# Peptides against a protein of PDB entry 5Z08: the designs that were tried, part 78

Target 1, 168 residues: chain A of PDB entry 5Z08
Amino acid sequence: RQKDEWAKKTSSLMKQLDWFIGEHLGAMLAAEELGGPVVGELMEIDPDDLSAGFNAHGKLKKATSQPDLDRRQRRIDDIWGPQDEQGQAHKRKRGADEALAASAEMRDLIEQLMNKLVEAGGDNSATYVEIPRESAAARFLVRSKVAMFHPNDARRLRLVDFGRDLDD
Target 2, 222 residues: chain B of PDB entry 5Z08
Amino acid sequence: GLPRLIDAIEEASKIPAKRRQTPIKPTIEKLTTHLYTHGASPDSLLRLADLLTLRNHLDQASLAAITRNLYPSSTVSDEVVLRFIGALGHGQLKPTLALQALFLRWLVMVYHLLENPGVLGQVYGVLFDLLDTAAIRPQLCHLLALVTRRKHVRPFRIQAILTLSRQTGGDPNLTGLLRVFKNYYPEIIVGDATKGRASAFKHPDPQWRQHLDEIQQRRSEA

## One batch from the design tools (peptide; aimed at target 1 F20 I110 V146 F162)

Design b2_p25_4_s1 (made by RFdiffusion4, then SolubleMPNN; from b2_p25_4, 16 letters changed)
Fold by OpenDDE base, seed 3:
Structure b2_p25_4_s1 (fold): chain B 168 residues (1-168), chain C 222 residues (1-222), chain A 25 residues (1-25)
Amino acid sequence: as target 1 above (168 residues)
Amino acid sequence: as target 2 above (222 residues)
Amino acid sequence: SEWAKKLKELEGVYQRLLASFGRPP
């Protein structure tokens, strides 16, 4: 009985999370990957810190070189800029495909993070997921304080333990 | 005085124009002349806000004339602001979108006289959700440009402006608002939408501003 | 129980994601 109630609650929450990722977050993550606005709690992060990105050690880089900003700006202009009617249809399709890809990446990353936390059995060293690249999904999870990078390796991401009061 | 003129207009507003014994136009002209000369006290502003925002039998030309002459002689209360905000959007009981645009323009022009400018920040969401309404968008973007603080610049609102900007073919007012957002978050990439002519959100009526300043100056001398 | 822990973690993730996104109107 209790196990079935917990299973139902977990299933309901997973469905809500999947809906949230699919309907809202995926498109915004895709926009960020394509050079659009950064998603997450922008309020707690200095804009200069967000623009800098993370170094190989998970620390904020100094301001990204102008060339990367220009490349992102071009990519945004290519996605969001006015194009002819045929270009708009192709852009809408591409945008939808990128939103689906970003949603899938976020779902997979959350699943991996949750699985590693369960498998680790309380060993914090075993809770890290290896990420192939710094994605918008990974950055968003860090900005939202859902995940954290390994202090010495930005390729390693772990779920923040929500069982500890953040006030400690 | 102004209270007696408002009384007469309030009574006339309850009666359909075809059933009025006396034309209301001369009384509206006296009211607008009085407002132009002396402005409206806080109490008079509240009564006039109700006349402008509540459904009554006043004609649109009269309502527009009152709104164009709605000079505050003092400050503008939260209650007056909330009457105008409550009148925004779609609905059978709401004023016309043309009149709503005049209300938003008025709020822009009297923004510096608000007793509590923070009241607009509290209703920021209500204002923001009306950006899809094309008829009021220019004045709404201008008001939001004044009201926007860091706490209002959320990812979902950034995305909403970007989406709406694309849907509208790059409305200059949306581009202007997005530039205001970018002042709080420089990392917001606005793309070619910002290369377009953004609205500078200049004062809508410099002559109205000058006349308001003259009315406000008389209060400081009394 | 392991299930209660997993649910709390998932709830925390969901709440923080929602808070970070801002409540859609």
Scores: peptide ipSAE 0.115, ipTM 0.308, DockQ to the pose 0.254
OpenDDE base, seeds 1, 2, 4, 5: peptide ipSAE 0.140, 0.045, 0.058, 0.103; ipTM 0.631, 0.440, 0.572, 0.452; seed 1 fails the geometry check

Design b2_p25_4_s2 (made by RFdiffusion4, then SolubleMPNN; from b2_p25_4, 17 letters changed)
Fold by OpenDDE base, seed 2:
Structure b2_p25_4_s2 (fold): chain B 168 residues (1-168), chain C 222 residues (1-222), chain A 25 residues (1-25)
Amino acid sequence: as target 1 above (168 residues)
Amino acid sequence: as target 2 above (222 residues)
Amino acid sequence: SEWAKKLKELEGIYQRLLASFGRPE
C-alpha cells in the first residue's frame, strides 16, 4: 500500500515535469542554443558596460544595449512568434524541431542524473554523468541548483542531493 | 571522554601559559587523538568552535592542531558555522589570518555535512567582501564556489571580481570564481584581464576526506 | 526506501526548475 502511494506520486511528478519541459522549457532552451536570451534572468553584461559603473540601485548606468536584446527577442519571435508571413512556416518548423530536441536533451539528462545517483549507492564519486557538451539544458540545471559540475571537469555533472534540504 | 578533555582545555584557556600549573600540550594531544579516532558530536563541535574562534590564552599551534583534527561524527549545525564565519576578517579580537584560512578550508571539507547549507548563502555578502584579503583568498574563493547561487550573482559583484582580478594580475582563484558566476549567467563576458588559468577548486585534502568518510560510516552502523 | 529517495529527488528537481523559471529578479 505505501509503496503504491509512492509509485503514484512519483508517476504524477514525472508527468508534471515532462509537461513543463515539453510545453514551456524546451522552446526557451532552444532559443538559448540559437543565441537567444538565457532562460531566466537576462544579464547581458559587457566588461565595458560594467566599467561605466552602477546607479544607486546597483544597476548598470548604461542601458544594456536594448538593440541586442531586441535583436535576440526578434530572433526568438521569428522562431516562436505568430505566423504572420508565408516564410515563417519553415522557420516555425525548424523552431519546433529545435524545441523538441532541447526537450529531449533535458529529459534524457535528468533521467541520467537520477539513474547515476541511485546506482552510486551513496558513493558521491560515482554520481557523475558525462555530458558531450555544455548545453543550454546542462547550464539551466546548474542555474536552477538541480545539478553541479565536477570542480575539475566541466564534462561531468551530478545531481544535487535534495534529501538533506527537505529534512530542514 | 571528549567532554572532560574539552573541560580541561577550557579551564586552561583562561590562564596565561606562564601561570598554568600543568602543561596543556599533553591534554591537546589526547584531544586531537580522540577527535581523529571518534570525531566530534554536535555539542562538542560547538564547544570546540568557541575555543577556536574566541580570544583565549591557547597557543596558535594548539589551535591549528585542533582545527586539522576537527572531524564531525554527525552533522554541523548553523551555530557552529556562524562561529567560524564570525571569526573571519581583520581586527584585534579576530583569530590570525593563518587560522582563518584553516577554518575556511574546514568549511569546504565539511560542506556536505551542514544541517542547513543555506546558512552560508545568508552570509554571502560577508564572505564576498573579504576577497581582497590575500591570505585567505584561495580558501574563500573555494567556499564561495560551493555557496554561490543565482541570487548572489549581481552586476556589482561581477564588477568587483573583474576589478580585483586586474589588480592582482589575474589570480586563478578569482578566475575560477568568475567561471562559477558564468555557469549561472553564460552571457557574462570575461574581459582580457581574466583570461588565464582558473583554479579547479580540488578537494583540499583527499586523505582527510577518506578519514571523515570512515568516521561517518561508523555512525550509520550504530 | 529506494522509491522514497527517488520521489524526494523528483520533488526537488521540479520545485527548483519552477522557482528558476519566470523570476524576473
Scores: peptide ipSAE 0.160, ipTM 0.332, DockQ to the pose 0.295
OpenDDE base, seeds 1, 3, 4, 5: peptide ipSAE 0.152, 0.135, 0.158, 0.155; ipTM 0.368, 0.326, 0.324, 0.384; seed 1 fails the geometry check

Design b2_p25_4_s3 (made by RFdiffusion4, then SolubleMPNN; from b2_p25_4, 14 letters changed)
Fold by OpenDDE base, seed 4:
Structure b2_p25_4_s3 (fold): chain B 168 residues (1-168), chain C 222 residues (1-222), chain A 25 residues (1-25)
Amino acid sequence: as target 1 above (168 residues)
Amino acid sequence: as target 2 above (222 residues)
Amino acid sequence: SKWAKKLKELEGVYQRLLAAFGRPA
């Protein structure tokens, strides 16, 4: 009975979170991944705005020559490439796909973080999720004070225990 | 420097345009050029907020020009925010609704630079109660979309937006704000009022944002 | 219970995400 109520509440809240991520956060995270504004600075990036090339003056300062920056810049350039009608449709589709991917990444990351915290049983070392990259999702969770990086390993992310902050 | 330009404009603002010894336009242009180039410090922002929000003899074009160039070089204090919020609404002592719309637009564009974004949440009721004012509603809805938290989403406010949406024939800004409310409470039945096009509350001026970012970056490099 | 903890964490996550949403870094 109580377990079922908790399960229902959790499911309901997950649906709310999924909707929030899908409808609002995903496009913004995708924009941040694509060199757009940091999530929180823009309220709504329409997936159509992810398709509308940031004008050439929105050049993110070239962060230094790491090869992964070139892939991101290529993604930006491919998304922001020439405005032919076919390019715009492909760009809209790509923007939508990036928003979906960012939504999925955020959702998965949140789920992993919560599961690890619950499974760890109070062992802080076991609460860390290994992340393949510092994604917009990961950064947003940290900025939101939802998660924190391991002090010595930026590939390890843990959920902030909200239960402790409420009791202090 | 900026303080001297503000001093000159403050003094000129006390005098009716017909009684000024010197045209104010050249000083306003110098101010706006300076603001565009360097932005305004917190202290300068407060002084400019007073010039913009308090009744004085400055013309609407000058006030609008200052507002359009009101780039913060740093943060925006609660006091500056409260000056602009206090300038909202109807009354003979209030700025024009056109200028109020520019203030709200400015608050949207600088929301990220607020020292305490929570200050807008504290005055949420004041902002919300102005939604019936059509002239400022687009920018007001956008600001409320930024400011709204779960604590603000109350049944009476939901009903107020729904009622106002019906009365306005489904203003897309109200529909957008209802969607923001629904993010906090998915169970909100928005009914036919939200079947219309919602505003996406896009950044009101991407060029202004880009220029603000350039001004802000100069501070981080110093 | 593990479930109550998960729900509290999820509520916290959701609230903080919502709170941070529209807040620039």
Scores: peptide ipSAE 0.233, ipTM 0.395, DockQ to the pose 0.294
OpenDDE base, seeds 1, 2, 3, 5: peptide ipSAE 0.221, 0.229, 0.230, 0.224; ipTM 0.415, 0.411, 0.395, 0.392; seed 2 fails the geometry check

Design b2_p25_4_s4 (made by RFdiffusion4, then SolubleMPNN; from b2_p25_4, 17 letters changed)
Fold by OpenDDE base, seed 5:
Structure b2_p25_4_s4 (fold): chain B 168 residues (1-168), chain C 222 residues (1-222), chain A 25 residues (1-25)
Amino acid sequence: as target 1 above (168 residues)
Amino acid sequence: as target 2 above (222 residues)
Amino acid sequence: SKWEKKLKELEGIYQRLLASFGRPE
């Protein structure tokens, strides 16, 4: 009875996670992989830039030559900007494919991290997953404090044990 | 009691309507009557949130009826909030946009009962990214108007609202949200494109509010 | 139980992922 309840709750939560990844996070991670904005990093825009006001286009009045902001904004505009119908369809398809790929990568990584933590039985050395690349997914998990890199090996990632913090 | 009604509905939700041995409608009516009279406990709210947000065999009218009668008898947990947030957007496994609009409306109406109002601030980005969805935009803008703090008012979001406002011909809900942003940063120049009527984000259902207050008062006296 | 641990981890993951969208560092 209790196992079945836990299984049901786990399944429910997994579905919610899958949705969150698929509908929201995947597209953002794909944008990051394409050199768009970093997921979860609020670009600290200088309060002084806000004080300059925004024009009717939502751009800062001061052409602050921050090439990186312009590059990110151009990429956002390139991703979401008005393109010709044919270019839009191809770009939408490519964007959708990249979002799906990023979603799948994130999902797989989370599953591996969880499985390793559960299988390790308390052995911290056995909790690490080897990652083939430093993906946007991996970086995001670390920034979100969901995962941690091995101190000596950036190819090894482990889940932060949230269960310990609740029992202590 | 309410838990038994939820149990019956949960079991029925697993079975297609054509294969049910008994009609579920009478049980839904009992549930909605109970909710209207007594409200839902935090535990019951969570179970109901799962019924409302997870794909099951319940009909849309039943789901809408439950949502319209989803009076909290006490507080609303972060977990309940996150179930509803996790049901927003496009997707085959998602509730209908009409139902999502009811969820957002519900969140607006129970905002003052959240155990942690900050939870909505944590998912601000998720909510904000859905503003392009016309069917839920009115309620979404209202919720964002309540949730928005200085930390959320960022240049990229200002630009996004301005762009979307132009694309929509000056949706009054977007103009209303931009006005909320301007309260935090008065220097935001809202160009001529926003000369439209701003929504005042009034309570969406005063009668529902009054009834909620009555349910909440009964708890404080007990 | 193994299942309880897995659920706690999932809850933690989900909460932190959601929270990452709202934190101005």
Scores: peptide ipSAE 0.226, ipTM 0.381, DockQ to the pose 0.252
OpenDDE base, seeds 1, 2, 3, 4: peptide ipSAE 0.224, 0.236, 0.226, 0.218; ipTM 0.396, 0.357, 0.408, 0.413; seeds 1, 2, 3 fail the geometry check

Design b2_p25_5 (made by RFdiffusion4)
Pose (drawn by RFdiffusion4):
Structure b2_p25_5 (pose): chain A 102 residues (1-31, 98-168), chain B 214 residues (1-190, 199-222), chain P 25 residues (1-25)
Amino acid sequence: RQKDEWAKKTSSLMKQLDWFIGEHLGAMLAAEALAASAEMRDLIEQLMNKLVEAGGDNSATYVEIPRESAAARFLVRSKVAMFHPNDARRLRLVDFGRDLDD
Amino acid sequence: GLPRLIDAIEEASKIPAKRRQTPIKPTIEKLTTHLYTHGASPDSLLRLADLLTLRNHLDQASLAAITRNLYPSSTVSDEVVLRFIGALGHGQLKPTLALQALFLRWLVMVYHLLENPGVLGQVYGVLFDLLDTAAIRPQLCHLLALVTRRKHVRPFRIQAILTLSRQTGGDPNLTGLLRVFKNYYPEIIVSAFKHPDPQWRQHLDEIQQRRSEA
Amino acid sequence: AAKRRYLNLDEIHTRLRFHTGHFPT
């Protein structure tokens, strides 16, 4: 099957993203850098792992967030995540993976 | 003759205006004239795109003059297209929004000359996420309308464009893009973009006809 | 499922690099 290539591509891309977060983004978030990288990655991992866990239930895809988390602000500003409209301490990913003809 | 002019503009581009041993306006005009007559080669286009895209000491009037006369001879590379794409939106590395509108207008006018038009499809999300920026929204919508293929019409983009249409009170450029979206998915709840400058199109066609000569 | 994960990850990667000024040319 062609499945593990979609796996190989994903494991490769995950590593490239973590490199970018550590090398470039964490430092930008500081204005320590190492702390910012770890929390951003944890948050993105939690965000992505849940979006698929819901499959169809669009309502269950919110994660709890500290009050003034800069990682969520950046992710919302970058249009990769969205706060819940009723309260801003839960957060969901934008669902890039969902496709009508997937 | 053209590369020499670019070499001069590149050097002046590195130092402030008052420190220049010569006014640059006469040299910018020579470049503008040459580009009007002969067009810009693929390599010259790449160098000009760097000058238009990177932060330098060139003034706005000079950059706009160059952009308006950026008629390609032959083709437009991915290297050139991506530099203009990377120049879009807000950020200290990026050019003014006014120049960004000119670049987007230019990409529409030269869309048929791209070596690899699919490259715009590979950055579709970059273009789309910037629709909120009103200063460049009309030009963004026109370019997105040319670039949109079925694979790009995803539910999250459908919802995002509908929300933006409601919040802006109904931008006709947004509804024009939604029309293109509906062509791929008629299930969707319901300006046919014209060429932005016909004289520029005509002048480009004249310059492009030289490619048939040998 | 692997494809959906890839598409999510790919869009995140592109958007984060673009909004931080690390857009590839």

Design b2_p25_5_s1 (made by RFdiffusion4, then SolubleMPNN; from b2_p25_5, 16 letters changed)
Fold by OpenDDE base, seed 3:
Order: structure tokens, then sequence, then C-alpha cells
Structure b2_p25_5_s1 (fold): chain B 168 residues (1-168), chain C 222 residues (1-222), chain A 25 residues (1-25)
């Protein structure tokens, strides 16, 4: 009985998380991946700052080169700027495809991080997931304090152990 | 009568103001007085919708005055609605955004008189795609709040409102529309940018409502 | 084990919501 209630609660929460990722977060991640606003900092980030990109700690880089600024600004303008009807339809489709891809990547990454934490049995060295790239999803997990990069390898990500903070 | 006034205005609308032999203003004043007193029949509404939505030589003040006095004496047909919807958006052939805002306000105020309220639901996508146009957004959100049904609340539209709400710093009209969406999908999460005051979408002109009701009552007694 | 998984998932969800600037309504 109690096990079944916990399974139901976990399933319900997973559905809520999946809804949030799929319907809200995925599009925000896709916008960030395409050079748009950073997830959660949409109103605080100057478009000029968005052009600079992020360091391995998820912090905004200093604007390096004007050409990269122009290309990212063009991407931002391409995502958010006024566009002709035909350009909008193609961009809407591309944006939808990118949002789906970002949603899938975030879901998979959370699942891998949780599975590795369970498998590690308390060994912190075994909790790392290898990521093929620094995605918007990976960066957001780090910014949200859900995950941490390995100190020496930004391709290795682990779930934050909430156990200490949850028992207080 | 009203048809003759419309005829005179239609003919004058074909001619640039500088080339008119007689001022049109007295005829516009007679028209608006007639509309205020008696309202417009369905046939007159269609003709007036064409005058308001099609490019002509009438001045913006005259067009706005007609729109402010556009009391239906009866129902509003799908054709009249579609004329006003077809006049929305950007383009050199479209009415000014200020006039479009008046049309949207009018549609809100006469929504209960539509012969087929479902017609607005059929053009929901056209209306929704105009939400980025700041000048018409307040009235557009109000109209969408009336029109929205469960079938219109789609994931991509939820996301579009959330995105636009963030971009606008939490426009209260967008927050109000998102609240309407939440009535159909309670699981919709509102962004921090949307913590602002939501619009309640109150009737935009209580005096106009009262006068419309008086015009409509006279028809039920006849 | 299930309690720990549920708490972990809840914490993930809340942190993602907060940092995305979204709140459960």
Amino acid sequence: as target 1 above (168 residues)
Amino acid sequence: as target 2 above (222 residues)
Amino acid sequence: EWAKKLKTLEEIYQRLLYHAGYFPV
C-alpha cells in the first residue's frame, strides 16, 4: 500500500516535470541554444550580453568579437524579430523541432543523472554522466543548482546530492 | 434615411478631400447622429464595415467617429465580423493600428450580438498571431479571452504567450489571457514575469453598453 | 528508496521551476 502510494506520487510528479520540460522549458532551452535569451535570466540579460556566450560555470562571457555578436544578434532577430510570413512558418517549424530536441535532451539528461546517482550507492566518483556537448540543458541544470560539472572536466556532469539539505 | 447618408459618404470616399466640392463633415455628423439614435441594420453594418476597412479618402477622425457610433440595431453577421478581422495586421492597405484597436474594441462590445460567435473561433489563429502588435494587444487579448475555448489552448500557443509575456515585462493583458488558458489547463505554469496584475477584461465602455441595450430594446418592442 | 527518489525529483522540479522563472499556479 505505502509503496504504491509513493509510486503514484512519483509518477504524478514525473508527469508534471515532463509537462514542464516539454511545454515550457524546452522552448526556452531551444531559444538559448539558438543564441536567444538565457533560461531564467530572460529579462536581465542584455542582447549584447547574450552574444558573449557562457563560460564553463554558466556565467556570461565577455563579448569577444563583433562578428559573433552580429551572427547571434541575427539569430536572436531571426527567432524574435519581425519576419515575413514564409520566413515565420519555417522558423516556427525549426523552433518547434529545436524545442522538441531540447526537451528530449533535458529529459534524458535528468534520467541519466538520477540513474547514475542511484547506481553509485554513495560513491561520488561514479555519479558522473558524460555529456557529448555543453548544451543549454546541461548549462541550465548547473545554473539551477541541480547538477555540477566535474572540476577538471566540463564533459562530466553529476546530480547535486540534496540529501543533506532535505533532512534539515 | 441611413442608406442615403451611406451613399453620399461612399461617393465622397472615392474623392480626395482637397478635390471635394462640399465638406463631408456635415454628412458624417448626420450619419453618426442617426447611428446613435437608431443603430445600424445588418445591411447598413456591412456597408459601413466596407467604408471602415477598405482604403478610401475618408479622414481618420471621420472613420473613428463612425466606429464609435457603430451601434447594431440587430445582429452582427459573419460577413461584417470577417471584414473587421480582415482589416487587422500590418500593411499599406490595412487601416491604421489606432483604427484597428477601435475595431477590436467594437467586436468585444458587440460579441453578444454575433449571429455566429463561432466565426471568431475559426479565425482564432489570425487573431492570436497579432499578439506581438503592442498597439492592439489590450483589445486583442480581451477579444481572445471571450473567444478562447479548450480547442484553441494548444501547447505552442501557451508557450507563445509565456514567451511574449516575458518579452513585454509581464503585460497584464497577456497575463489575463494566460489565466483564461489556465481555466482549461490548470497545469499551466505562470512565469515570474507574469506575477504582475492580470487584466480582468471588464467591459471597455459602460455608457456605450447602456446605449446599445436601449437601441436593442426598441427592436424587441417593435 | 522511493521516498528518496520522490524527494530528489521534487527538488529537481522546484529548482528547475524557480530558475526558469516559472511558478506553479
Scores: peptide ipSAE 0.547, ipTM 0.457, DockQ to the pose 0.221
OpenDDE base, seeds 1, 2, 4, 5: peptide ipSAE 0.539, 0.549, 0.547, 0.527; ipTM 0.625, 0.633, 0.482, 0.629; seeds 1, 2 fail the geometry check

Design b2_p25_5_s2 (made by RFdiffusion4, then SolubleMPNN; from b2_p25_5, 15 letters changed)
Fold by OpenDDE base, seed 1:
Structure b2_p25_5_s2 (fold): chain B 168 residues (1-168), chain C 222 residues (1-222), chain A 25 residues (1-25)
Amino acid sequence: as target 1 above (168 residues)
Amino acid sequence: as target 2 above (222 residues)
Amino acid sequence: EWAKKTKTLEEIYLRLRYHAGYFPV
């Protein structure tokens, strides 16, 4: 009975987390990877807004102002194709693909961090996950105080001990 | 230290301002400066919660200043949460609605530091029944948006929000809360009343968040 | 064990939401 309730609660939380990552966080992480704002500085980036690209300061490009836009806009335009209907479709598709990729990376990292914590049985040395790159997802986990890097190896990430007496 | 400042304010709070031997304002300023610099321990938070929520002779500006600087250095206990929840609503012994709005805003900003976030879920009904109180509705909807789980999303509450939304001309905070409900039950028909822009419940104070994170970080290094 | 997993997951979720600035509407 209690085990089943906890299992149901875990499943419910996972679904909520998945929704949050997929619908909100993934787009923000993708924006950070694309040289947009750091996650948490700009609240809620619509995947459609990713298609507009970001200026050198990580702010959403408003469609209007031409000049300093040229080099990064060329890279974004080279990335997203011409401003025709096909180019807009390619922009939207790529923004969606980047958001999906960032969402998948964040989900995978959380799952690995959780699994390593369970497998380690209290051995903190065994709780580290190897990350292939310092992604926006990894950085955000650290900034969120969810994870921490190994002091000597930025490719190793572990879950933070939240110090909650989890037995109550 | 912080305990001595709280002691002085507690004693002063028992006495009408006109009968105090010394102005309390300098002590309040010292308290708020200390809170800004170091935050409040769990024990200090409880004492401050009592000062903020219980009827005393402190002026509204002082109470608001304390609330705006109420940075937890640690976790927030259920007892502290329940003091603030118990202070909500109408009544002669209740804090002003303006102060209640600050309490709700505070609870939103410290929600991640609650020892047991489930405590707010236990008092969900109390919070929900206050949605008709316009002065606290924005912050209340924001808090409810954080607290809401599937168990709270009931037909009568859906209908209550829909009704109140119509009565308020589509309050964006109510529309926001209804979207949270819809995440649990996609079949919720939001109707024409909710075609309005839902409030994005943004962090109420990004600077306050940053400063809280700095206070919390110093504790993890100690 | 399940309680620990659930509480840990809840904490992750809450912290990520907070630092993302996602206060659900």
Scores: peptide ipSAE 0.581, ipTM 0.600, DockQ to the pose 0.274
OpenDDE base, seeds 2, 3, 4, 5: peptide ipSAE 0.575, 0.574, 0.578, 0.567; ipTM 0.607, 0.606, 0.487, 0.511; seed 4 fails the geometry check

Design b2_p25_5_s3 (made by RFdiffusion4, then SolubleMPNN; from b2_p25_5, 15 letters changed)
Fold by OpenDDE base, seed 2:
Structure b2_p25_5_s3 (fold): chain B 168 residues (1-168), chain C 222 residues (1-222), chain A 25 residues (1-25)
Amino acid sequence: as target 1 above (168 residues)
Amino acid sequence: as target 2 above (222 residues)
Amino acid sequence: EWAKKLKTLEEIHQRLLYYTGQFPV
């Protein structure tokens, strides 16, 4: 009974986390990988905004000043706009593909970090995950104080031990 | 430097405005400019928390201006947090409810810089019992949304939020807090009276956050 | 073990939300 309640709560929270990563965080991480703003500077980015690209300062190229009218006008221009439709469709597809890739990378990284924490049994040296690259996902986990790099090896990432900070 | 500005304001705070030989406003402007540029150290934060929370002769505009520029350059100690929590509620010795709302907003914006986030969990009951105070409720619900853990979600508190939500006509901040509770107890029926749009508890000031991040980054490079 | 896992996931989720400007709601 108690184990089943913990399993159900864990499953529910995993679904919420997966939804948040897929629907929101993946697009923000994809924007960072494409040379956009660092995650946490831009609070909301639509996958459709990835198609607009970024300026030399990493800021979203805002089309004209009226975002709601521009979203309607972009939808109208996306429906009725001339020959640049293929270029815009390719940019939108690329933005969506990058958001999916970033979402998958973040999910996998969290899963690996959690598994290593469980396997280590309290040995901090055994809690490191090897990462293939310093991705936007890995950097964001460090900035959000969820993870830490190994002091001598930026290819090793471990989960922050929240247990000490929450029981004191 | 910042300590000398605080010394001058502490001395001026002991004297009624009509009896001061010099206007304090220029010193407050220098303080707020310094805080905006460099932030406040832990020691300076404690001294400023005392100036903001203890009864003195500083005007409300000056206290609000200091609070709006209260950027930590480092961490926020439990002692600083407890000064602001101790200043909440009704009473002749308490700050105004408008200033209390600014303190709660500040605690929300610096939550990730607390030395011990658990300190707010220890005073959870004190914070929760203030939800009936309409003037601070928006910021209080936001802080409680950050602080709430499973140990705090109790049947009596669920019922208290549901009752207060009905009495307030479905305050969106109470509905937002009830969603946080529902994450721990999915069986919580958010009744028809709570069909209102829940507050999403967005960051209160994105520009303030960006400026805080710039101040914090300078510390990591030093 | 399950309690520690759930507590850890809660903290991850809350931090991800907070640092994306979405407070856990």
Scores: peptide ipSAE 0.507, ipTM 0.586, DockQ to the pose 0.279
OpenDDE base, seeds 1, 3, 4, 5: peptide ipSAE 0.502, 0.499, 0.506, 0.501; ipTM 0.549, 0.549, 0.568, 0.532; seeds 3, 4 fail the geometry check

